Peptides against a protein of PDB entry 5HOI. Designs and how they scored, part 344

Target 1, 351 residues: chain A of PDB entry 5HOI
Amino acid sequence: FRYMPFSPAGTPFGFTDRRYLTMNEVGYVSTVKNSEQYSITVSFFDVGRFREYHFEDLFGYDLCFLNEKGTLFGQSKTGQIQYRPHDSIHSNWTKIIPLQAGERITSVAATPVRVIVGTSLGYFRSFNQFGVPFAVEKTSPIVALTAQNYRVFSVHYSQFHGLSYSLSELGTSSKRYYKRECPLPMSLPNINSDMKKDANLDYYNFNPMGIKSLFFSSYGDPCIFGSDNTLLLLSKWRSPEESKWLPILDSNMEIWKMSGGKETTDIHVWPLALAYDTLNCILVKGKHIWPEFPLPLPSEMEIRMPVFVKSKLLEENKAILNKKNEIGADTEAEEGEEDKEIQIPVSMAAE

## One batch from the design tools (peptide; made by RFdiffusion4, then SolubleMPNN)

Design b1_p30_7_s4 (from b1_p30_7, 15 letters changed)
Fold by OpenDDE base, seed 4:
Order: structure tokens, then C-alpha cells, then sequence
Structure b1_p30_7_s4 (fold): chain B 351 residues (1-351), chain A 30 residues (1-30)
């Protein structure tokens, strides 16, 4: 077994000179081989909010994580990481992660407040957005990372125990575990059945875990999309004893239904994000299960969330808003149009 | 497709979103 660099929704080069390093709801990062160097482009779906930028990569970055504030790059073998803010206000920074002999950075994640590096030896390294280190922890070998705000979803692999996951929160002073190296009920790629297609072998060599992507939902729930094209959501993770993985979408089945029961073996879902009850994804047609160039426009697939009915959350938020308006009628304070991010009450997101 | 969409409507799903996605799938199948 070989640990490979993982980035959310990253694609292989295949027979091309280009690939996506990562993609999510914010945008997509591509790299093109230019002889001995690479040209990296950071592109955004909301072109009004962000400006596309590019740079020459002399290091051969093979790890990437995109968020709303910046892009983290990593080189799995050298241990180099670079953070590039999207704005010009904050400076780019570069750091070398010390690696042992044979150690690889296997995944990187970045939020507006944290940078996380995971390695093939299970070193979990945390930093702030400026590259100031917080801690180094030794875990089981890390194969994938994602993060939202202060929360980190990590996937671990052991040759003896298979896949496990952790869910942690990286506070200023301490790391809290909600889940620590718990079994991950995701099927690994079936080498015997799927490897009959050359394209599947190329993808397996790129991503032997078959994790197409992992992300946090808009509700802060860990999501993983495996080689079986099933979206798993970790529900009730705030209650460790009640926590369970929910198969919230079989994308193959859903495509098949929407086709009217036609053969859909050449149509693939490439996951980007889960926003409320909608999977943001790329619909891919062809031999490759991953998007090629140019990138198709994202599609939205409705998911019936088993835990949260969107309508109930909207009703509860309206009820909270109405109660605030009833209480606020006595205080003349011109509180401006603060962007009411739907703060899911911590109690509800625990159910 | 319409019978499927009607079943989905009965499930309280967003019919417009599903119609959009179904059209995208049909376009890929054409």
C-alpha cells in the first residue's frame, strides 16, 4: 500500500498535462504541467466575489485546500506548504513541514482560522492562518483532512483496522475530540471488479482510498463521498454514543431514477459540497469518473436530510426571529442589517 | 420523468430543483 496525497475532489492527470488539485463550493484549483514547472490557477464559481489568480509553481504542489479566504498548497514529499490569501491585504507565507524518512504529507486543510497538515505517519500538525504552529499530535496514519472553522474531520487508515475517522475542534488552548479514531463504515474501492476499466486503475493509483471528497455540510456535519458514490453524513456527532453515519444519498441510484431508469454507467456525480439539503456537484459524462477540462457548471441535487427537515429549521428560525422581534420592540436600537447567518442552535445540531 | 417528479412532489421535495437536475441528466443522456 502507498499513501497518496489527497485533496478534496482532486482529479488525476490521467493522460493529460492538467488536473484539478481541489474543488469545492468556493471554486476549483487547477494545475498545468509546463515542462519542469507547473502553472496553478485558482478559479471561483462566484466571479463577482472573487478574482481568479494564477502563479508559477516550481515545487510541484500535489496537495491543495480552498476556502473563502485563501488557498493552501502542499508538496507531499518535500513538506513545503504555502498559504495564499485571496485578498491582497494578507501576505502569502511558505513553511517547510519537517518529515521523517519516507513520511509524506497526505492531506492538508485550511479554514480562515486554522491550517492543518496530516501525514502518512499520523502526525497531525495545526497552525493558525498565519502559519504559527499550535500543536503536533501523533495519530493513526492520516489519509484525508477537511476543516470548517475550528473543526477538523480526519480520516485515518491502518492496514489492520481499515478506515477510521476523528472529529476534533482546535480551540486556542486545546484540542477537543468529539470522535477519536472511530470506525468509518465506508467501503474501499473494489480492485477486482472495478479495475477492469483502465480509467478506474488510473484513479485508484491516484486515490487508493476512493474518497472522492470530504467536507462539512452547511450545518457543520462531516460528510464523505466514497468510491461507491454514496454520500455519508455523520449525524449526532455532539452526542458520541448517538453518533451515526447516515447514507443520505446513493448518487448512482438517484441518477438512475432521474434518467427514467436508463443506463447511466457513463454519468457520474463529482461531489463539491453539501449546502442545507442540496449536494453541490459536477455531473460528469464520459469514461472518467472525474471532471475533465473545461469544468462543467455545478449542479444541485436535492437530498432529503433524515435528521433536519429544512422546513422545520426555517420555521424554528422564524419563530426565534419573531420572539426576538417581540422582545426587541421595547428597545429602539438601530441594529443594522447584520448578515443573519443561520446559526443553528448548538442543541439542534447535536440531534 | 413526470411520474417520477410527481412522486418527488409527494415527498415534499423542491420540484423546481429536481426538474432542473432531471433536465441536466436528460441533456447528458441525449
Amino acid sequence: as target 1 above (351 residues)
Amino acid sequence: LEEFLERLRSLGRDEELEKKFAKEIQKLLS
Scores: peptide ipSAE 0.246, ipTM 0.690, DockQ to the pose 0.308
Fold by OpenDDE base, seed 5:
Structure b1_p30_7_s4 (fold): chain B 351 residues (1-351), chain A 30 residues (1-30)
Amino acid sequence: as target 1 above (351 residues)
Amino acid sequence: LEEFLERLRSLGRDEELEKKFAKEIQKLLS
């Protein structure tokens, strides 16, 4: 296993010279290889609120986090981080994170009030928005971070214990844990089934955990979207004993329903954010499960609990089709190619 | 789960959003 730099909804280069470093509801950050340097562009979905900007990156930033006030960049190997406010009124700052031999920055997060750096050795470093350090804590190895205001959602990995998560609040004087290295019930990528497609191998090499993104909902609930394309939301996290992960969306099931039960193996959801009851996402068509260039406009998917099993729906629809064929066989009525559209029962479309 | 579902139900169903998303999927299948 190799710790890889993770950024929310970041994409691999693949066979191209460009990738998305990160994307969310605010916008998207892209990088293009240009010989020994990179060109970074910070783009926004609300073009009226923010102005797109670009700069030359001589460091090869491979970590990124975008928020409403600025962009945090990191270089996983050198330990360099840079914060760039979107507003020109505030100055950029750069800092070098001290790394041990073989240590990597694995994830970075930034809010308007906090900067967080996580490493492959489990160093959790917190700063204010100006790069002033608060604390260094040693945890299990950090593989992913997101943050909202003062709250941090961290994902940890151990070879012995698998995936765990923490939810913490970074006050001015202390760190509070709501959850501390609790088991994360997320499925890891299945190497044997998923690796049959070269595109899945490329993505696995980029992101071995299969975490497409993690974010806080508009209500401040931690969300994670794994390789199984299920959106998990942490419910009741304020009550540690009542806290549970809810599978609030099976995106493969929803795409399948919206298709009328057609094969949708080339349509993928790329998660951005959860706003109220809608998942903001990019719909991706093609071999790659991640968006290419140019970035499509975000789509909104309504959250539905995965109550329906695809196999049962297919069996019921086959039974309905067989009954129609039995009734239709007694009437010599013309072989109109009735397109075998799998009629999703109207009752299931209305729920 | 009930509190979460009640929160979702309280936001209301956006049938227009669902129809829009379905049209986007159909356009990708064409």
Scores: peptide ipSAE 0.249, ipTM 0.683, DockQ to the pose 0.739
Fold by OpenDDE base, seed 3:
Structure b1_p30_7_s4 (fold): chain B 351 residues (1-351), chain A 30 residues (1-30)
Amino acid sequence: as target 1 above (351 residues)
Amino acid sequence: LEEFLERLRSLGRDEELEKKFAKEIQKLLS
């Protein structure tokens, strides 16, 4: 096993000079090899809200995280990170993360308020959006990170215990754990069965964990999409004893059903985000399980969520939207999302 | 697992979204 740099929905180069560093609901970041240099382009799905931009990369960034306010880049071997706000009013910043011999940055994440760096030795480094450090924690080796607001979903790997996960909140003064290195029931790529196709070997060498993406849902639930093309959602994570992973979508089965039961071995779902009960994804046709260039338009796949989560969360989101419209101030209402415990009725917890 | 997945699948479909997605899949198969 080798620790490889992970970015959400990142693609390999394959036999090409270009790849996606990351993609999500906001947009996609591509890199093109040009001799010893790279040209990076940050593109957006909402072209009215954001302007596409590009820059020359002399460092060979192999880690990326895109959010609504900026893009975080990282170089896994050198420890260099760069944050680039989308707005030109805010300054870019660069920092070197100190790495031990053989240590790699394995994943990076950024929200409008936090920057997180995870390493192959399990160093968890937290910063604010300006690159001011908060803390360094030693955990099990980190293989993937995502973040939303102050919350961080981390995936860890142990040779003895396999995959685990943590869910934490990064306050100003302290880190709170909701979950700490709990078992992650995700299937790893099967080298013997799947490696018969050269395209699968190339992807495995790029991403040996088979984690195509991880993200928070629009409801703040941790989601992970593995090599088995199943979307897992962590439900009831606020209640440690009731928390469970739900297989909310088998994308291969859904594509098969939607085809009318035809062979669909050349059609693949590439996950972007979960918005309410819809998986934003790229439909990929071809030999490669990942999108090529140009990027197809995103598709929406319905996920059948348990009814009680959808209704309460839609009411809460409507109440938040109505409060934002009454207060007229776009800036302050992000801090006031009271963690309303969505009590799922006992009858659905018992089945 | 299949029964659990089918129970999850029974909990509410947007038929219009499903038809749109099915049409996209059929276009890819053509």
Scores: peptide ipSAE 0.246, ipTM 0.677, DockQ to the pose 0.357; fails the geometry check
Fold by OpenDDE base, seed 2:
Structure b1_p30_7_s4 (fold): chain B 351 residues (1-351), chain A 30 residues (1-30)
Amino acid sequence: as target 1 above (351 residues)
Amino acid sequence: LEEFLERLRSLGRDEELEKKFAKEIQKLLS
């Protein structure tokens, strides 16, 4: 296992010279290889609110976090970070994070008020929006970060304990934990089942945890979207004993439903954000599970708890088809290609 | 598709959002 740099909804280069460093509800950050350099472009979905900009990257930034006020960049090996405000009111700043031998920055996050850096050795470093340090804490190895306002959602990995998470608030004087290194009930990518396709191996090498994205909802609830394409939301996190992960969307099941039960092996959901009851996402068509260039327009997918199991619906439909064939055996009705519309039973939808 | 959308309506989904998303999926399947 190797710690890889994580950014929310970041994509690999694959066989191309370009990739997305990050994307969310605000916009998307792309990087293009240009000889020994990189050209970075920061693009926005609301083109009326923000102007697209680009710059030359001499450092090879492999970490990125975009918010409504600026973009944070990081280089996982050198420890360099740069914050670039979108407006011209505040100046860009650069800082070197001190790294030990073999230590890597694994994730970065930025809000309008905080900058957070997590490392492969579990160093959690906090700064204000101007790069003034608050504290350094030693935690379990950090594999992913996201932040909203003063709150930080961190994912940790141990070879012995698997995935854990923390939820903390970075006040002016102290860090408060709502959750501290609690078990995260997310499935890791299965190398043996999922790696039968070369495209899945390329993505696994880029992101071995299979965390496609990590964000806060519009209500301030931590969300995670794993390799199983299930959106998990942390409910009741203010009450530590009542806190639970809710599987609020099975995106594979919803695509399968919307297709009329057709095999949708070439359609993928790429998560951006959760706004109210709607997952903002990119619909991806192709062999790769991640968006290519140009970026498609974002789609909106309504969240629903996965009450339905695809296997049960397929078995029930097969049983209905078999009963129809047993009743129809006495009439020489022509072999019309009956379009296999999977009838979802209305009764299962109301429980 | 129409019969499927009627079943989704019975689930208390936002019909406009679901209809838009279903059209996007269909456009990707074409």
Scores: peptide ipSAE 0.253, ipTM 0.685, DockQ to the pose 0.345

Design b1_p30_8_s1 (from b1_p30_8, 15 letters changed)
Fold by OpenDDE base, seed 2:
Structure b1_p30_8_s1 (fold): chain B 351 residues (1-351), chain A 30 residues (1-30)
Amino acid sequence: as target 1 above (351 residues)
Amino acid sequence: MYISPVVYLPRKPPLEKVSAKDAIAEVLAE
């Protein structure tokens, strides 16, 4: 097994000079190999809010995380990280993460308030948005990271125990765990069955865990999309005894239904984000399970949520909007986001 | 450490999101 650099929804080069470093609901980051250097482009889906930009990469960044305020880049072998705000008002910063012999940065994440670095030896490093370090923790080897606000979803791998996950909150003074290295019930890629197609071998060599993406939902629930094309959502994570992974979408089944029961073996879902009751994704047609260039338009795939959950979520969003409208525009009220877990009933995962 | 300058590109037209159902119908019609 080899630890590979992971970024959410990142694609391999394959036989091309270009790939996506990462993509999500905000946009997509591409890199093009130009002889000994790379040209990086940061592109956005909301062209009204953001301006697309590019720069020359002399370091060969192989890790990336995009958020609404900036882009974090990392080089897995050298330990270099760079944060680039999208605006020109905030300063860029660069830092070298000290790595041991053979250690690699395996994943990076960035929110407007936190930067996280995970390594193949299980060093979890936290920083603020300005690159000021908070702590270094030793965990099981980290293979993937995502973050939203102060929360971090980490995936770990052990040769003895397989996949595990942690869910933590990075406060100002301390790290809180909601989940700490709990078993992750995700299927790993089956080398013998899945590697019959050359395109799958290239992807496996790029991403041996088969994690296409991981993100937080719009409600703050950890989501993971594996090689089985099933979207898993962590429900009731605040209640340690009640917490469970819900298979909220079989994307192969949904494509099959939407096609009218036709053979759809050449249509693939590439996950971006979960917003409310819709999976934002790229639909990919062809031999490769990942999007090529140019990027297809994003699609919205409806998730069958229980009417009761949808109604409650709509009432809650209306209550939040009404509170925002009553508190006049000038107070950055700390959105005490009443952290309302999506209580998806178990019965809907069976229909 | 050198930080390469950013070049801002021209504004693109808005991207429209498509329903997965409609996008699959288009992809199957091609």
Scores: peptide ipSAE 0.368, ipTM 0.857, DockQ to the pose 0.604
Fold by OpenDDE base, seed 5:
Structure b1_p30_8_s1 (fold): chain B 351 residues (1-351), chain A 30 residues (1-30)
Amino acid sequence: as target 1 above (351 residues)
Amino acid sequence: MYISPVVYLPRKPPLEKVSAKDAIAEVLAE
């Protein structure tokens, strides 16, 4: 086994000179190999809010995380990280993460307030948005990271214990754990059954854990999308004893239903984000399970959330719409994060 | 440490999101 650099929804080069470093609900970052250097392009889905930009990469960045304020880049072997704000008001910064012999940066994440670096030796490094370090913690080997605001979802791998996860909050003075290295009930890629196609072997060599993406939902719930094309959501994570992974979408089954029961073995879901009751994704047709160039338009896949959650979401959306209509246009409503945990009822597994 | 300059590209047209059902219907019609 080799620790590979992971970025959310990143794609391999395959037989091409170009790939996606990362993609999510904000946009997508691509890199093109030009002889001895790379050209990086940062693109956005909201073309009204953001302007697409490119730059020359002399370092060969193989790690990326995109948020609404900037892009974090990393080089897994050298330990170099670079943060680039999307605006010209905030300054770019670069830092070298000290790595031991054979250590690699395996994942990076960035929010408007935090930068996180995870390594193959399980060093968890936290910084503010200006690259000022907070702490270094030793964990199990980190294979994937995502973050939203102050929260971090980390995936760990041990040769003895398989996959585990942590959920933590990076306050100003301390790290709080909601979950610490708990078992992750995600299926690993099956080399013998699924890899009969050369295209799947190339993807496995790029991403041996089969984690296509991980993100937080719009409600702040950790989500992971594995090689089995099932979207898992961590429910009740605030209650350690009640917390469970919910298989909220089998994407292969939903594609099959939407096709009218036709053979859909060449249609693949590439996950971006979960917004309310919809999976934002790229639909991919072809031999490769990942999007090629140009990027197809994003699609919204409705999650069959149990009727009780859908009714609550509809009431909350009506309450938000009514509140936006009563508060005139000029007040920046502090969206008080009402910590409304999505209670998905058990009945989805029985039909 | 050198930070390569950024070049801002021309604005693209708005992207219309498609329902996964409609996108699958289009992909199956091709």
Scores: peptide ipSAE 0.371, ipTM 0.857, DockQ to the pose 0.608
Fold by OpenDDE base, seed 4:
Structure b1_p30_8_s1 (fold): chain B 351 residues (1-351), chain A 30 residues (1-30)
Amino acid sequence: as target 1 above (351 residues)
Amino acid sequence: MYISPVVYLPRKPPLEKVSAKDAIAEVLAE
């Protein structure tokens, strides 16, 4: 096994000179190899709010995380990280992360308030948005990171224990764990079955964990999308005893249903984000399971949330609304529409 | 450390999001 740099929804070069470093609901970051240098383009889905920009990359950034305020870049081997605000008012900064011999940055994440760096030796480094360090923690080897606000979802790998995850909150003075290196019930890529197609081998060499993406939902729930094309959502993570991973979408099955039961073996979901009950994704047709250039239009896939998740999301939304009302924001609550009967998938009706 | 300057590109047209159902229908029609 080799630790590879991971970025959410990042794509391999394959046989091309270009790839996506990362993509999510905000946009997509592309890199093009031009001899010894790279040209990076940061593109956005909201073209009204953001302006696309490009710059020359002399460092060969292989890690990226995009948020609404800026883009974090990382070089896995050199330990260089760079934060670039989208707004020119805020200064760019660069830092070198000290790496041990053979240590690599495996993942980076950035929110408007935090920067996180994870390594192949399990060094978890936290910074503010200005690159001021908070702490260095030693964990199990980090293979993937995502973050929303102060929360971090980290995926760890052990040769003995497989995949684990942590969910933490990075306060000003301390890290709080909601989950700490708990088993992650995600299937790893099956080398023997999937490697029969050269395209799958290239992707596996790029991303040996098969984690296509990980993100927080709009409700702040950790989500992960593996090689099995199943979207897992961590429900009830605030309640340690009740917390469980929910398979909220089998994307292959949903594509098959939406096709009217046609063969859809060449259609792939590339996950971007979960907004409410809708998976933002790129539909990919062809031999490669990842989007090529140009990027296809984003698609919205409705998720049949399990009834138990919808009820809790409604309770949490009511609790958020009640807290907003206690803070004295007079926003008229329009009464939202009627309880459409959620058909429970037959597989969940058997427990 | 040198940070290469940013060049802002021309504004692109808005990206319209398509329903996955409609996008699958389009992809299957090609």
Scores: peptide ipSAE 0.371, ipTM 0.858, DockQ to the pose 0.679
Fold by OpenDDE base, seed 1:
Structure b1_p30_8_s1 (fold): chain B 351 residues (1-351), chain A 30 residues (1-30)
Amino acid sequence: as target 1 above (351 residues)
Amino acid sequence: MYISPVVYLPRKPPLEKVSAKDAIAEVLAE
């Protein structure tokens, strides 16, 4: 096994000179080899809100995380990271993460308020959006990271214990854990079954964990999409004893249903984000399980959320919207966000 | 440390979101 740089929904080069470094609901970041250099393009799905841009990469960034405010880049071997705000008003910054011999940056994440770096030795490094360090923590080896606001979802790997996950909040004073290195019930890629197709070998060499993406839902629930093409959602994570992974979508079965029961072995879901009850994804047709160039249009795949979740979530969203409309002007009231627990009902597994 | 300058590209037309059902129908018609 070899620790490889992971970015959410990143693609390999394959036989081409270009790949996606990352993609999500905001957009997609591509890199093209140009002799000894790379040209990076940051593209957006909301072309009204954002303007696409490119720049020359002299460092060979192999890690990327895109958010609504900027893009974080990383180089897994050198330890260099760079944050680029989308708005030219905010300054770019670069930092070198100190790495031990054989240590690599395995994943990076960025929100408008936090930057996170994870390594193959399990160093978890946190920064603010300006690159000011908060802490260094030693964990199990980190293989994937995502973040939303102050929350971080981390995936860990041990050769002895397999996959684990953590869910943490990076406050101003301390890191809080909701989950700490708990077992992750995700299947690893089966080398013997999946490697019958050369295209799967190329992807496995790029991403040995088979994690196509991980993200937070629009409701702040950790989501992961593995090599089995099942979307897992962490339900009830605020209640450690009640917390469980829910298989909310089998994407292969859903494609099969939508096709009218035709053979769809060449159609693949590439996950971007979960917005409410809709998986934003790229539908990929062909030999490769990942999108090529040009990027196909994003598709919306409805997930069968239980009616009880939809109703509660609609009521909670109405209550949040009404509170935002009643809070008029100037008071910076530190209203503690009452952490309303989204209870996903059990009934999704039985039909 | 040198940070390469950004070049902003021309605005693209809006991307329309397609339902997965319609996108699968299109992909199966090819």
Scores: peptide ipSAE 0.371, ipTM 0.858, DockQ to the pose 0.590

